# Designs tried in a protein design run: peptides against a protein of PDB entry 4PAS. Part 35

Target 1, 39 residues: chain A of PDB entry 4PAS
Amino acid sequence: SVNQASTSRLEGLQSENHRLRMKITELDKDLEEVTMQLQ
Target 2, 39 residues: chain A of PDB entry 4PAS as posed
Amino acid sequence: SVNQASTSRLEGLQSENHHLRMKITELDKDLEEVTMQLQ

## One batch from the design tools (peptide; made by RFdiffusion4, then SolubleMPNN)

Design b1_p21_8_s3 (from b1_p21_8, 13 letters changed)
Fold by OpenDDE base, seed 5:
Structure b1_p21_8_s3 (fold): chain B 39 residues (1-39), chain A 21 residues (1-21)
Amino acid sequence: as target 1 above (39 residues)
Amino acid sequence: LTPEELQQKLLELDLKYQQKL
């Protein structure tokens, strides 16, 4: 149904958003390490 | 970090960004 397709699309976007947020957090840690090494 | 080591680390972070997104 249209509702099932919309729900599955939203769940896919939510899971990808979570993945991307975790990757950003890993990069933020790498940038913090570089910042500490420059001090 | 030397200026050369900083430049290499920035390149590594850019490549890592492109791979992770």
Scores: peptide ipSAE 0.050, ipTM 0.549, DockQ to the pose 0.120
Fold by OpenDDE base, seed 1:
Structure b1_p21_8_s3 (fold): chain B 39 residues (1-39), chain A 21 residues (1-21)
Amino acid sequence: as target 1 above (39 residues)
Amino acid sequence: LTPEELQQKLLELDLKYQQKL
């Protein structure tokens, strides 16, 4: 149904949003490591 | 880090950013 397709799309977008947030956090850690190496 | 090593690390981070998104 249209409602099932909309729900599955929302769940997919929510999971991808979570994945992207975790990858941003990993990049922030990589930047922290570079900052420590500059000190 | 030399200026060259810093530039290389910034390029590496940019490539990681593009690959992770």
Scores: peptide ipSAE 0.048, ipTM 0.554, DockQ to the pose 0.120
Fold by OpenDDE base, seed 4:
Structure b1_p21_8_s3 (fold): chain B 39 residues (1-39), chain A 21 residues (1-21)
Amino acid sequence: as target 1 above (39 residues)
Amino acid sequence: LTPEELQQKLLELDLKYQQKL
């Protein structure tokens, strides 16, 4: 149904948003390491 | 950390950004 397709799309976007937030956190840690090496 | 080592680290971070996002 249209409602099932909308729900599945929202769940997909929510899971991808979570994945991207975890990747950003990982990159932030890599930047922190570089910042510490510059001190 | 030399200027060359810093440039290499920045390139590695840019490549990681493009691959992970």
Scores: peptide ipSAE 0.049, ipTM 0.555, DockQ to the pose 0.120
Fold by OpenDDE base, seed 2:
Structure b1_p21_8_s3 (fold): chain B 39 residues (1-39), chain A 21 residues (1-21)
Amino acid sequence: as target 1 above (39 residues)
Amino acid sequence: LTPEELQQKLLELDLKYQQKL
């Protein structure tokens, strides 16, 4: 149904948003480590 | 961390950024 297609699209976008947030968190940790090594 | 090691770490972070987005 149109409602099922809209729900599946939203769930896909929510899962991708979560994936991207996790990747940003990993990069922030790597940047923090470099920053600490420069101090 | 030498200047060369810093430059290498910045390159690694840039590569990770390009791969992760």
Scores: peptide ipSAE 0.049, ipTM 0.554, DockQ to the pose 0.116

## One batch from the design tools (peptide; made by RFdiffusion4, then SolubleMPNN)

Design b1_p22_1_s3 (from b1_p22_1, 16 letters changed)
Fold by OpenDDE base, seed 4:
Structure b1_p22_1_s3 (fold): chain B 39 residues (1-39), chain A 22 residues (1-22)
Amino acid sequence: as target 1 above (39 residues)
Amino acid sequence: AEEQASNQASTEELRRKIAEEE
């Protein structure tokens, strides 16, 4: 149904949003480590 | 320096993608 397709799309976006937030936290940590090595 | 610049560009791309999904 249109409602099932909309719900599955929302669940997909929520899971991708969570994945992207975790990856930002990882990259921000790697940037801090690189910044400390360049000082 | 090259790794830091690459990670900064990647972080900004990910922040943009999150803002488009919210």
Scores: peptide ipSAE 0.060, ipTM 0.517, DockQ to the pose 0.035
Fold by OpenDDE base, seed 5:
Structure b1_p22_1_s3 (fold): chain B 39 residues (1-39), chain A 22 residues (1-22)
Amino acid sequence: as target 1 above (39 residues)
Amino acid sequence: AEEQASNQASTEELRRKIAEEE
């Protein structure tokens, strides 16, 4: 039971970490595009 | 400039959330 709760929490954090990394990559591209449009 | 500042603030917030989960 304790191991299952710890593994489910880790899987949740790993999934959110992946989602956040993908969003950073998207925002960094949008920022590059905006920066080029302002030059 | 406003969109760039908003995207920068959003990127910094996401980097902070990742560092709290690691």
Scores: peptide ipSAE 0.060, ipTM 0.516, DockQ to the pose 0.034
Fold by OpenDDE base, seed 3:
Structure b1_p22_1_s3 (fold): chain B 39 residues (1-39), chain A 22 residues (1-22)
Amino acid sequence: as target 1 above (39 residues)
Amino acid sequence: AEEQASNQASTEELRRKIAEEE
């Protein structure tokens, strides 16, 4: 149904949003490590 | 410095993608 297709799309976007937030946290940590090595 | 600039640009791109999915 149109409702099932809309729900599956929302679940896909929520899963990708979570993945992207985890990748931001990883990059922010790598930036902190590089900053500490340059001090 | 080049690694930091690359990671900052990648972080800004990821923040933009998140805002397009919300």
Scores: peptide ipSAE 0.060, ipTM 0.516, DockQ to the pose 0.035
Fold by OpenDDE base, seed 2:
Structure b1_p22_1_s3 (fold): chain B 39 residues (1-39), chain A 22 residues (1-22)
Amino acid sequence: as target 1 above (39 residues)
Amino acid sequence: AEEQASNQASTEELRRKIAEEE
Protein backbone atom coordinates (compact mmCIF):
# COMPACT_ATOMS: atom_id res chain seq x y z
CA SER B 1 0.00 0.00 0.00
CA VAL B 2 0.99 3.71 -0.33
CA ASN B 3 1.15 3.83 3.51
CA GLN B 4 3.53 0.80 3.68
CA ALA B 5 5.82 2.39 1.04
CA SER B 6 5.80 5.72 2.96
CA THR B 7 6.56 3.96 6.31
CA SER B 8 9.42 1.91 4.78
CA ARG B 9 10.87 5.12 3.25
CA LEU B 10 10.68 6.92 6.63
CA GLU B 11 12.39 3.97 8.41
CA GLY B 12 15.13 4.04 5.72
CA LEU B 13 15.68 7.82 6.19
CA GLN B 14 15.75 7.45 10.02
CA SER B 15 18.36 4.65 9.83
CA GLU B 16 20.48 6.63 7.32
CA ASN B 17 20.22 9.78 9.50
CA HIS B 18 21.53 7.74 12.48
CA ARG B 19 24.40 6.31 10.34
CA LEU B 20 25.35 9.81 9.08
CA ARG B 21 25.35 11.25 12.65
CA MET B 22 27.68 8.42 13.78
CA LYS B 23 29.96 9.08 10.77
CA ILE B 24 30.15 12.81 11.63
CA THR B 25 31.22 11.85 15.18
CA GLU B 26 34.00 9.59 13.76
CA LEU B 27 35.26 12.31 11.37
CA ASP B 28 35.20 14.97 14.14
CA LYS B 29 37.44 12.64 16.27
CA ASP B 30 39.82 12.04 13.32
CA LEU B 31 40.04 15.85 12.86
CA GLU B 32 40.81 16.31 16.59
CA GLU B 33 43.61 13.68 16.37
CA VAL B 34 45.10 15.33 13.25
CA THR B 35 44.86 18.76 14.93
CA MET B 36 46.71 17.45 18.04
CA GLN B 37 49.46 15.91 15.83
CA LEU B 38 49.98 19.28 14.04
CA GLN B 39 50.38 21.23 17.36
CA ALA A 1 46.67 19.44 6.20
CA GLU A 2 45.24 17.49 3.21
CA GLU A 3 43.60 14.88 5.51
CA GLN A 4 42.07 17.63 7.72
CA ALA A 5 40.74 19.52 4.65
CA SER A 6 39.29 16.24 3.22
CA ASN A 7 37.60 15.32 6.55
CA GLN A 8 36.18 18.89 6.92
CA ALA A 9 34.69 18.76 3.39
CA SER A 10 33.25 15.25 4.14
CA THR A 11 31.76 16.49 7.47
CA GLU A 12 30.08 19.47 5.72
CA GLU A 13 28.62 17.14 3.04
CA LEU A 14 27.23 14.78 5.75
CA ARG A 15 25.69 17.73 7.69
CA ARG A 16 24.01 18.87 4.42
CA LYS A 17 22.60 15.34 3.79
CA ILE A 18 21.22 15.16 7.37
CA ALA A 19 19.51 18.58 6.96
CA GLU A 20 17.87 17.36 3.67
CA GLU A 21 16.49 14.20 5.46
CA GLU A 22 15.02 16.10 8.53
Scores: peptide ipSAE 0.060, ipTM 0.515, DockQ to the pose 0.035

Design b1_p22_1_s4 (from b1_p22_1, 18 letters changed)
Fold by OpenDDE base, seed 1:
Structure b1_p22_1_s4 (fold): chain B 39 residues (1-39), chain A 22 residues (1-22)
Amino acid sequence: as target 1 above (39 residues)
Amino acid sequence: SEEQARNQASTELLREQQRLAS
């Protein structure tokens, strides 16, 4: 149904949003480490 | 940085939301 398709899409977007936020956190930590090593 | 602080707060909020939904 339309509702089932919408729910599945929302769940997919929520999981991707979580993945992306965690990746941003990892990259920020990597950048901080590189910055400290270059100082 | 302020951006890092915002990203950390957002990540913590997301973890708490997932905990409450479980």
Scores: peptide ipSAE 0.043, ipTM 0.544, DockQ to the pose 0.056
Fold by OpenDDE base, seed 4:
Structure b1_p22_1_s4 (fold): chain B 39 residues (1-39), chain A 22 residues (1-22)
Amino acid sequence: as target 1 above (39 residues)
Amino acid sequence: SEEQARNQASTELLREQQRLAS
């Protein structure tokens, strides 16, 4: 149904959003480490 | 976060719509 497709799409977008936020956090940590090493 | 709260609210709304359509 339309609602089933909508919920599946939303769940997919939510999981991808979570994945991307975790990746950003890791990149921020890596950037901080590199910055500290350059100082 | 506010975004997480909005996403959760949207998820619950869609699940309720599925329940009513069943």
Scores: peptide ipSAE 0.098, ipTM 0.664, DockQ to the pose 0.648
Fold by OpenDDE base, seed 3:
Structure b1_p22_1_s4 (fold): chain B 39 residues (1-39), chain A 22 residues (1-22)
Amino acid sequence: as target 1 above (39 residues)
Amino acid sequence: SEEQARNQASTELLREQQRLAS
């Protein structure tokens, strides 16, 4: 149904948003470590 | 660091949003 398709799309977008936010956190940590090592 | 503290706060907000959506 249209409602099932909309729900599945929302769930997919929510999971992708979570993945991307966690990846940003990892990259920020890596950047901080590299910056500290270069100073 | 302040950056790490901001990232931790963002992670906690995300966890709460996912909990409420369940």
Scores: peptide ipSAE 0.049, ipTM 0.557, DockQ to the pose 0.060
Fold by OpenDDE base, seed 5:
Structure b1_p22_1_s4 (fold): chain B 39 residues (1-39), chain A 22 residues (1-22)
Amino acid sequence: as target 1 above (39 residues)
Amino acid sequence: SEEQARNQASTELLREQQRLAS
């Protein structure tokens, strides 16, 4: 159904959004560490 | 750091949003 397709898509987008936000957090941490080491 | 604190807050908000959507 249209609702089943929409819910499945939403779940996929939510999981991907979570993955991306966690990756950004990791990269920010790594960047901060590198920046501090270079100062 | 302030950056780490902001990222942690963002992560916690995301977890709560996912909980509410489930």
Scores: peptide ipSAE 0.055, ipTM 0.571, DockQ to the pose 0.064

Design b1_p22_4_s1 (from b1_p22_4, 15 letters changed)
Fold by OpenDDE base, seed 4:
Structure b1_p22_4_s1 (fold): chain B 39 residues (1-39), chain A 22 residues (1-22)
Amino acid sequence: as target 1 above (39 residues)
Amino acid sequence: SAQDLLLQQALEQIKKELLKEL
């Protein structure tokens, strides 16, 4: 149904949003390591 | 120096993670 297609699309977007947030957190940690090494 | 090697490793890790997002 149209509702099932909309739900599956939302679940896909939520999963991708979570993946991107985890990548941002990883990059922030790597940048913190660089900052610590420059001090 | 040992510090320069650690900095290089961190920069290469950042590049690797950026490439995985694309």
Scores: peptide ipSAE 0.051, ipTM 0.543, DockQ to the pose 0.016
Fold by OpenDDE base, seed 3:
Structure b1_p22_4_s1 (fold): chain B 39 residues (1-39), chain A 22 residues (1-22)
Amino acid sequence: as target 1 above (39 residues)
Amino acid sequence: SAQDLLLQQALEQIKKELLKEL
């Protein structure tokens, strides 16, 4: 149904949003490590 | 130095992770 297709698309967008947020967190940690090494 | 090697490794890791987001 149209409702099932909309729900599956929302779930896909939510999972991708979560993935990208986790990647930002990883990059922030790597930048913190670089900052500590430059001190 | 050992510190320079660690810095290089961190920079290479950042580049790899940035490429995986694309």
Scores: peptide ipSAE 0.053, ipTM 0.543, DockQ to the pose 0.017
Fold by OpenDDE base, seed 5:
Order: sequence, then C-alpha cells, then structure tokens
Structure b1_p22_4_s1 (fold): chain B 39 residues (1-39), chain A 22 residues (1-22)
Amino acid sequence: as target 1 above (39 residues)
Amino acid sequence: SAQDLLLQQALEQIKKELLKEL
C-alpha cells in the first residue's frame, strides 16, 4: 500500500540519518586526535 | 610562520579527506 511504502521510506531515511550522524561524530573525533598530535 | 602555514595546510587537507568519507 501507499502507507507501507511511505513507512518503509521513513525508516530508511531515519537509518541513513543515524548513520550520517555517527559518521560525523567519528570524523570529528579523528580530526581532534590528529589536531592534538600536530600541536 | 611558514611552519604554521604548512601545519594549517595539512589540517585542511585532512579535513578534505575526512569529508570524502561521508
């Protein structure tokens, strides 16, 4: 149904949003570590 | 200093490479 397709799309977008947030946090940590090593 | 500029350039390159992993 249209509702099932909309729900599955929302779940996919929520999962991708979470993945991207975790990746940003990881990259921020890596940048901090490298910055500390270079100072 | 020239050393500070090289350090800043290295940091900017690292940021650029990290952003490619998104």
Scores: peptide ipSAE 0.049, ipTM 0.539, DockQ to the pose 0.016
Fold by OpenDDE base, seed 2:
Structure b1_p22_4_s1 (fold): chain B 39 residues (1-39), chain A 22 residues (1-22)
Amino acid sequence: as target 1 above (39 residues)
Amino acid sequence: SAQDLLLQQALEQIKKELLKEL
């Protein structure tokens, strides 16, 4: 149904949003390591 | 120096993570 397609799209966007947030957290940690090496 | 090596390793890790995001 149209509702099932909309819910599946939302779930896909939620999972991708979560993945991107986890990646940002990882990059922030790697940047912290670089910052520590520059000090 | 040992510090320069650690900085290089961190930069290579960032590059690796950026490539995985694509």
Scores: peptide ipSAE 0.051, ipTM 0.549, DockQ to the pose 0.016

Design b1_p22_4_s2 (from b1_p22_4, 14 letters changed)
Fold by OpenDDE base, seed 1:
Structure b1_p22_4_s2 (fold): chain B 39 residues (1-39), chain A 22 residues (1-22)
Amino acid sequence: as target 1 above (39 residues)
Amino acid sequence: SAEDKALQEALQKIKEEILKEL
């Protein structure tokens, strides 16, 4: 149904959003490590 | 130095992680 397709798309976008947020957190930590080494 | 190596490894990791997201 249209509702099932919309729900599945939303769940896909939510999972991708979570993946990207976790990746940003990882990159932020790696940048913090580099910043600490430059000090 | 050991510090220079650690910096190089961290920069390489960041680069690889950015490239995996593209």
Scores: peptide ipSAE 0.041, ipTM 0.523, DockQ to the pose 0.016
Fold by OpenDDE base, seed 5:
Structure b1_p22_4_s2 (fold): chain B 39 residues (1-39), chain A 22 residues (1-22)
Amino acid sequence: as target 1 above (39 residues)
Amino acid sequence: SAEDKALQEALQKIKEEILKEL
């Protein structure tokens, strides 16, 4: 149904949003390491 | 130096992680 397709799309977007947030956190840690080496 | 190498490795890791998202 249209509702099932909408729910599955929302769940997909939520999982992708979570993945992207985790990747940003990883990049922030890598930038922190670089910052520590520049000090 | 060892410090310069560690910096280069960290920068390379960041670049690789960005490229994996494209």
Scores: peptide ipSAE 0.041, ipTM 0.524, DockQ to the pose 0.017
Fold by OpenDDE base, seed 3:
Structure b1_p22_4_s2 (fold): chain B 39 residues (1-39), chain A 22 residues (1-22)
Amino acid sequence: as target 1 above (39 residues)
Amino acid sequence: SAEDKALQEALQKIKEEILKEL
């Protein structure tokens, strides 16, 4: 039970980490678009 | 200009995306 709870918590943190990395990539692309318009 | 409008729309999108993550 303790090991199952720890595994489920780790899987949740891994999925959230992936989601946040994808969001950073999206924001970096949006900032690149703004940078190109300022040139 | 059309360029200024596109810049403002892009900046607004970035702000909205940041706020969704808070």
Scores: peptide ipSAE 0.041, ipTM 0.521, DockQ to the pose 0.016
Fold by OpenDDE base, seed 4:
Structure b1_p22_4_s2 (fold): chain B 39 residues (1-39), chain A 22 residues (1-22)
Amino acid sequence: as target 1 above (39 residues)
Amino acid sequence: SAEDKALQEALQKIKEEILKEL
């Protein structure tokens, strides 16, 4: 149904948003490591 | 130095992670 397609699309976008947030957190930690090595 | 190598490895990791998102 149209409602099922909309729900599945929203769930996909929520999963991708979560993945991207986790990747940003990982990059922030990698930048912290570089910052510590430069000190 | 060992520190310079560790810095280069960290920078390489960051680049690889950015490229995986593109």
Scores: peptide ipSAE 0.041, ipTM 0.521, DockQ to the pose 0.016

Design b1_p22_4_s3 (from b1_p22_4, 14 letters changed)
Fold by OpenDDE base, seed 5:
Structure b1_p22_4_s3 (fold): chain B 39 residues (1-39), chain A 22 residues (1-22)
Amino acid sequence: as target 1 above (39 residues)
Amino acid sequence: SHMDKLLQQALNEIKEQLLKEL
């Protein structure tokens, strides 16, 4: 149904949003580590 | 200094490489 397709799309977007947030946090940590190693 | 600019360039290149993993 249209409702099922909308729900599955929302769940996919929520999962991707979470993945992207986790990846940004990882990148911030990696950048901090590299910065500390170069100081 | 020239060395500070080279260091900043290396940091920017690392940022760009890490951003490709998104």
Scores: peptide ipSAE 0.039, ipTM 0.533, DockQ to the pose 0.016
Fold by OpenDDE base, seed 3:
Structure b1_p22_4_s3 (fold): chain B 39 residues (1-39), chain A 22 residues (1-22)
Amino acid sequence: as target 1 above (39 residues)
Amino acid sequence: SHMDKLLQQALNEIKEQLLKEL
């Protein structure tokens, strides 16, 4: 149904949003470590 | 200093490489 397709799309977008947030947090940590090594 | 500019360039290159992993 249209409602099932909309729900599955929302769940996909929520999982991708979570993945992207985790990757940004990882990058922020790596950048902090590199910044400390350059000081 | 010249050294500070080189360090900042290296940091920017690392940022660009990490952003390609998104």
Scores: peptide ipSAE 0.039, ipTM 0.534, DockQ to the pose 0.016
Fold by OpenDDE base, seed 2:
Order: C-alpha cells, then structure tokens, then sequence
Structure b1_p22_4_s3 (fold): chain B 39 residues (1-39), chain A 22 residues (1-22)
C-alpha cells in the first residue's frame, strides 16, 4: 500500500540518518587524534 | 610559517580523505 511504502521509506531514511551521524562522530574523533598528533 | 602552511595542507588532505568514507 501507499502507507507501507511511505513507512518503509521513512525507516530507511531514519537508518541512513543514524549511520551518517555515527560516521560523522567517528570522523570528528579521527580528526581530533590527527590534530593532536600534528601539534 | 612555511611549516604551518604544510601542516594545514596535510590536515586538509586528511579531512578530504576522511569525508570520502561517509
């Protein structure tokens, strides 16, 4: 149904949003570590 | 200094590589 397709799309977007937020946090940490090593 | 510019360049290159992992 249109509702099922909309729900599955929202769940996919929520999962991808979570993945991207976790990856940004990881990259921020890696950047901090590299910055500390170079200072 | 020249060293500060080289350091900033290295940091920028690392940032660009890390952003490709998104």
Amino acid sequence: as target 1 above (39 residues)
Amino acid sequence: SHMDKLLQQALNEIKEQLLKEL
Scores: peptide ipSAE 0.039, ipTM 0.538, DockQ to the pose 0.016
Fold by OpenDDE base, seed 1:
Structure b1_p22_4_s3 (fold): chain B 39 residues (1-39), chain A 22 residues (1-22)
Amino acid sequence: as target 1 above (39 residues)
Amino acid sequence: SHMDKLLQQALNEIKEQLLKEL
């Protein structure tokens, strides 16, 4: 149904949003570590 | 200082490289 397709799309977007948030947190940590090494 | 500008440039290049991994 249209509702099932909309729900599956929302779940996919929520999963991708979570993945991107985790990746940003990882990159922020890597940047902090490299900044500490350069200073 | 000149050294502060070099450090800021290095940090900007690192940020740009890390953002390509998203």
Scores: peptide ipSAE 0.039, ipTM 0.543, DockQ to the pose 0.016

Design b1_p22_4_s4 (from b1_p22_4, 15 letters changed)
Fold by OpenDDE base, seed 4:
Structure b1_p22_4_s4 (fold): chain B 39 residues (1-39), chain A 22 residues (1-22)
Amino acid sequence: as target 1 above (39 residues)
Amino acid sequence: SAAEQQLQQALQQIKEQLLQEL
């Protein structure tokens, strides 16, 4: 149904948004660690 | 080291790309 397709699309976007936020947080930590090694 | 600087630059570029996908 149109409602099922809309729900599945929203769930897909929410999962991808969560994945991207987690990856940004990981990269922020990795950049901090590299910055500390350069000091 | 030069290797640490290269890693930092690569990570920063990937972070910027991910921010554009949000």
Scores: peptide ipSAE 0.046, ipTM 0.528, DockQ to the pose 0.021
Fold by OpenDDE base, seed 3:
Structure b1_p22_4_s4 (fold): chain B 39 residues (1-39), chain A 22 residues (1-22)
Amino acid sequence: as target 1 above (39 residues)
Amino acid sequence: SAAEQQLQQALQQIKEQLLQEL
């Protein structure tokens, strides 16, 4: 149904949003670690 | 030092580039 297709699309977008947020957090941590090694 | 600041700036630019590839 149209409602099922909309729900499945929202779940896919929520999963991708979570993946992207986790990757940003990883890159922020890696940059912080290198910054601390330079201090 | 000035060299450390330049390296930090380069690392920030690399992070921004990697974020555009996600």
Scores: peptide ipSAE 0.046, ipTM 0.527, DockQ to the pose 0.018
Fold by OpenDDE base, seed 1:
Structure b1_p22_4_s4 (fold): chain B 39 residues (1-39), chain A 22 residues (1-22)
Amino acid sequence: as target 1 above (39 residues)
Amino acid sequence: SAAEQQLQQALQQIKEQLLQEL
């Protein structure tokens, strides 16, 4: 149904948003580690 | 050092570019 398709799309977008936020946090950490190694 | 600061700036720019591709 249209409602099922809309729900599945929202769940997909929520999962992708979570993935992207986790990747940003990982990149922040990796850059902090590199910064500490250069000091 | 000036070299460390330049490297840190380059790494920050690479981060910003990678974030735009996500």
Scores: peptide ipSAE 0.044, ipTM 0.523, DockQ to the pose 0.018
Fold by OpenDDE base, seed 5:
Structure b1_p22_4_s4 (fold): chain B 39 residues (1-39), chain A 22 residues (1-22)
Amino acid sequence: as target 1 above (39 residues)
Amino acid sequence: SAAEQQLQQALQQIKEQLLQEL
């Protein structure tokens, strides 16, 4: 149904948003570590 | 080192790409 397709799309977008946010946090940490090594 | 600077630049570019996908 249209509702099932909309729910599955929302769940996909929520999971991808979470993944991207976690990856940005990881990269921020990695950049901080590299920055400390360059000082 | 030049390798650490290159790694930092690559990580910054990936971060900027991920921010555009949000």
Scores: peptide ipSAE 0.047, ipTM 0.528, DockQ to the pose 0.021

Design b1_p22_6_s2 (from b1_p22_6, 11 letters changed)
Fold by OpenDDE base, seed 1:
Structure b1_p22_6_s2 (fold): chain B 39 residues (1-39), chain A 22 residues (1-22)
Amino acid sequence: as target 1 above (39 residues)
Amino acid sequence: SSLEQQLQQAITQQAEQLEQEN
C-alpha cells in the first residue's frame, strides 16, 4: 500500500541519517587522534 | 574536511525530507 511504502521509506531515511551521523563522529575522532599524534 | 562537509550536507537534506514526510 501507499502507507507501507511511505513507512518503509521513512525507516530507510532514519537509518541512513543515523549511519551518516555515526560516520561524522568517527571521522572527527580520527582527526583528533591524528592531531594529538602530530603534537 | 571536504568529506565531513559532504556528510553534513547529506544529513541536512535527509532531515529536511523526514520533516516533510511527517
Scores: peptide ipSAE 0.038, ipTM 0.507, DockQ to the pose 0.071
Fold by OpenDDE base, seed 4:
Structure b1_p22_6_s2 (fold): chain B 39 residues (1-39), chain A 22 residues (1-22)
Amino acid sequence: as target 1 above (39 residues)
Amino acid sequence: SSLEQQLQQAITQQAEQLEQEN
């Protein structure tokens, strides 16, 4: 149904947004660690 | 970093898409 397709689309976007937020948090941590090692 | 900036941009674009669909 149109409603099921819309719900599945929103769930997909929410899942991808969460994945991207986790990746940027990981990279921020990695760069902090590298910065500390260079001091 | 350039990669962090690209990821931040992708997060922003996804948030805007979610707002438009709601």
Scores: peptide ipSAE 0.038, ipTM 0.510, DockQ to the pose 0.069
Fold by OpenDDE base, seed 3:
Order: sequence, then C-alpha cells, then structure tokens
Structure b1_p22_6_s2 (fold): chain B 39 residues (1-39), chain A 22 residues (1-22)
Amino acid sequence: as target 1 above (39 residues)
Amino acid sequence: SSLEQQLQQAITQQAEQLEQEN
C-alpha cells in the first residue's frame, strides 16, 4: 500500500541519519586525538 | 573540517526529508 511504501522509506531515512551521526562523532573523536598528539 | 561540514549538511537534508514525509 502507499502507507507501507511511505513507512519503509522513512525507516530507510532514519537508518541513514543514524549512520551519518555516528560517522561525524567518529571524525570529531579522531580530530581530538590528533590535536592531543600535537600538544 | 570540510568533511565534517559535508556530513552535517547531509544530516540536515535527511531531517528535512523525514519532516516532509510525515
């Protein structure tokens, strides 16, 4: 149904949003580690 | 970094898409 297709698309977007948030958190951590090593 | 900025922009775009579909 149209409702099932919309729900599956929203679930896909929610999963990708979570993945992107995890990736930016990893990069922030890596940048902090490099900054600490340069001190 | 430029890469972190690109990821933040992608997160914002995904949030806007979720809002439009609700």
Scores: peptide ipSAE 0.038, ipTM 0.515, DockQ to the pose 0.070
Fold by OpenDDE base, seed 5:
Order: C-alpha cells, then structure tokens, then sequence
Structure b1_p22_6_s2 (fold): chain B 39 residues (1-39), chain A 22 residues (1-22)
C-alpha cells in the first residue's frame, strides 16, 4: 500500500541518518587521534 | 574536514526529507 511504502521509506531514511551520524562521530574521533599523534 | 562537512550536509538533507515526509 501507499502507507506501507511511505513507512518503509521513512525507516530507510532514519537508518541512513543514524549511519551518517555514526560516521561523522568516527571521523571526529579519527581527527582527534591524528591531532594527538602529530603533537 | 571536507569529508565531515559532506557527511554533515547529507545528515541535514536527510533530516529535512524526514520532516517533509512526516
């Protein structure tokens, strides 16, 4: 149904948003580590 | 970094899409 397709799309966007938030957090941590290694 | 900025932009775009679909 249209409602099922919309729900599945929203769930997909929510999961991808979570994935992207995790990736930026990982990169922030990696940047901190590199900064510490260069000091 | 440029990559962090690209990821933050993608997060923002997805948040806007979720808000529009709700």
Amino acid sequence: as target 1 above (39 residues)
Amino acid sequence: SSLEQQLQQAITQQAEQLEQEN
Scores: peptide ipSAE 0.039, ipTM 0.510, DockQ to the pose 0.070

Design b1_p22_6_s3 (from b1_p22_6, 11 letters changed)
Fold by OpenDDE base, seed 3:
Structure b1_p22_6_s3 (fold): chain B 39 residues (1-39), chain A 22 residues (1-22)
Amino acid sequence: as target 1 above (39 residues)
Amino acid sequence: SSALEALQQAITERAEQLQKEN
C-alpha cells in the first residue's frame, strides 16, 4: 500500500511536469512570434 | 533583442525550477 501510494504520486507528478513543460514551450514560441511581428 | 532574450531566459529558469520540484 505504501509503495502503491508512492508510485501513484510519482506518476501524477510526472504527468503534471510534462504538461507544464509543454505549456512553457508554447509560451516561449508565442513570445518569439510576437517579437518577430514587432520587427 | 535584449528584452526577448531576458524573457526567454526567465521562462527557461521557471521550467528548470518546476522540473526540480516535481
Scores: peptide ipSAE 0.037, ipTM 0.531, DockQ to the pose 0.027
Fold by OpenDDE base, seed 4:
Structure b1_p22_6_s3 (fold): chain B 39 residues (1-39), chain A 22 residues (1-22)
Amino acid sequence: as target 1 above (39 residues)
Amino acid sequence: SSALEALQQAITERAEQLQKEN
């Protein structure tokens, strides 16, 4: 149904948003370490 | 490196934006 498709889309976007936030945190931390090593 | 510091700042700003949107 339209409602099922909308719910599944929202759940997919929420899970992807969480994944991307975690990846940004990892990259920020890794870049901090590299920056400190190069200073 | 100023370039690496600029990239780190851009990542931080994007993370903050995503938190505000949620």
Scores: peptide ipSAE 0.041, ipTM 0.529, DockQ to the pose 0.025
Fold by OpenDDE base, seed 5:
Structure b1_p22_6_s3 (fold): chain B 39 residues (1-39), chain A 22 residues (1-22)
Amino acid sequence: as target 1 above (39 residues)
Amino acid sequence: SSALEALQQAITERAEQLQKEN
């Protein structure tokens, strides 16, 4: 149904959003480490 | 150092924005 398709799309976007947030957090920590090493 | 700090801040701000939107 149209509702099922919309729900599946939302779930896909939510999972991708979570993945991206985790990746941003990882990169932030990596950059912190690099910054500390360069000081 | 200043450039790296600016990039780190931009990453943090983007992460916080995404958290609010979720």
Scores: peptide ipSAE 0.038, ipTM 0.530, DockQ to the pose 0.025
Fold by OpenDDE base, seed 2:
Structure b1_p22_6_s3 (fold): chain B 39 residues (1-39), chain A 22 residues (1-22)
Amino acid sequence: as target 1 above (39 residues)
Amino acid sequence: SSALEALQQAITERAEQLQKEN
């Protein structure tokens, strides 16, 4: 149904949003480590 | 370096914004 397709799309977007937030946090830590090594 | 620190800060700010929006 249209409702099932919309729900599945929302769930996909929510999971991708979570994945991207985790990647941003990881990159932030990687930059912190590199910055400390260069000091 | 100042450039790396600026990039780190920009990433932190974007992460905080995404947390606030969700």
Scores: peptide ipSAE 0.041, ipTM 0.528, DockQ to the pose 0.024

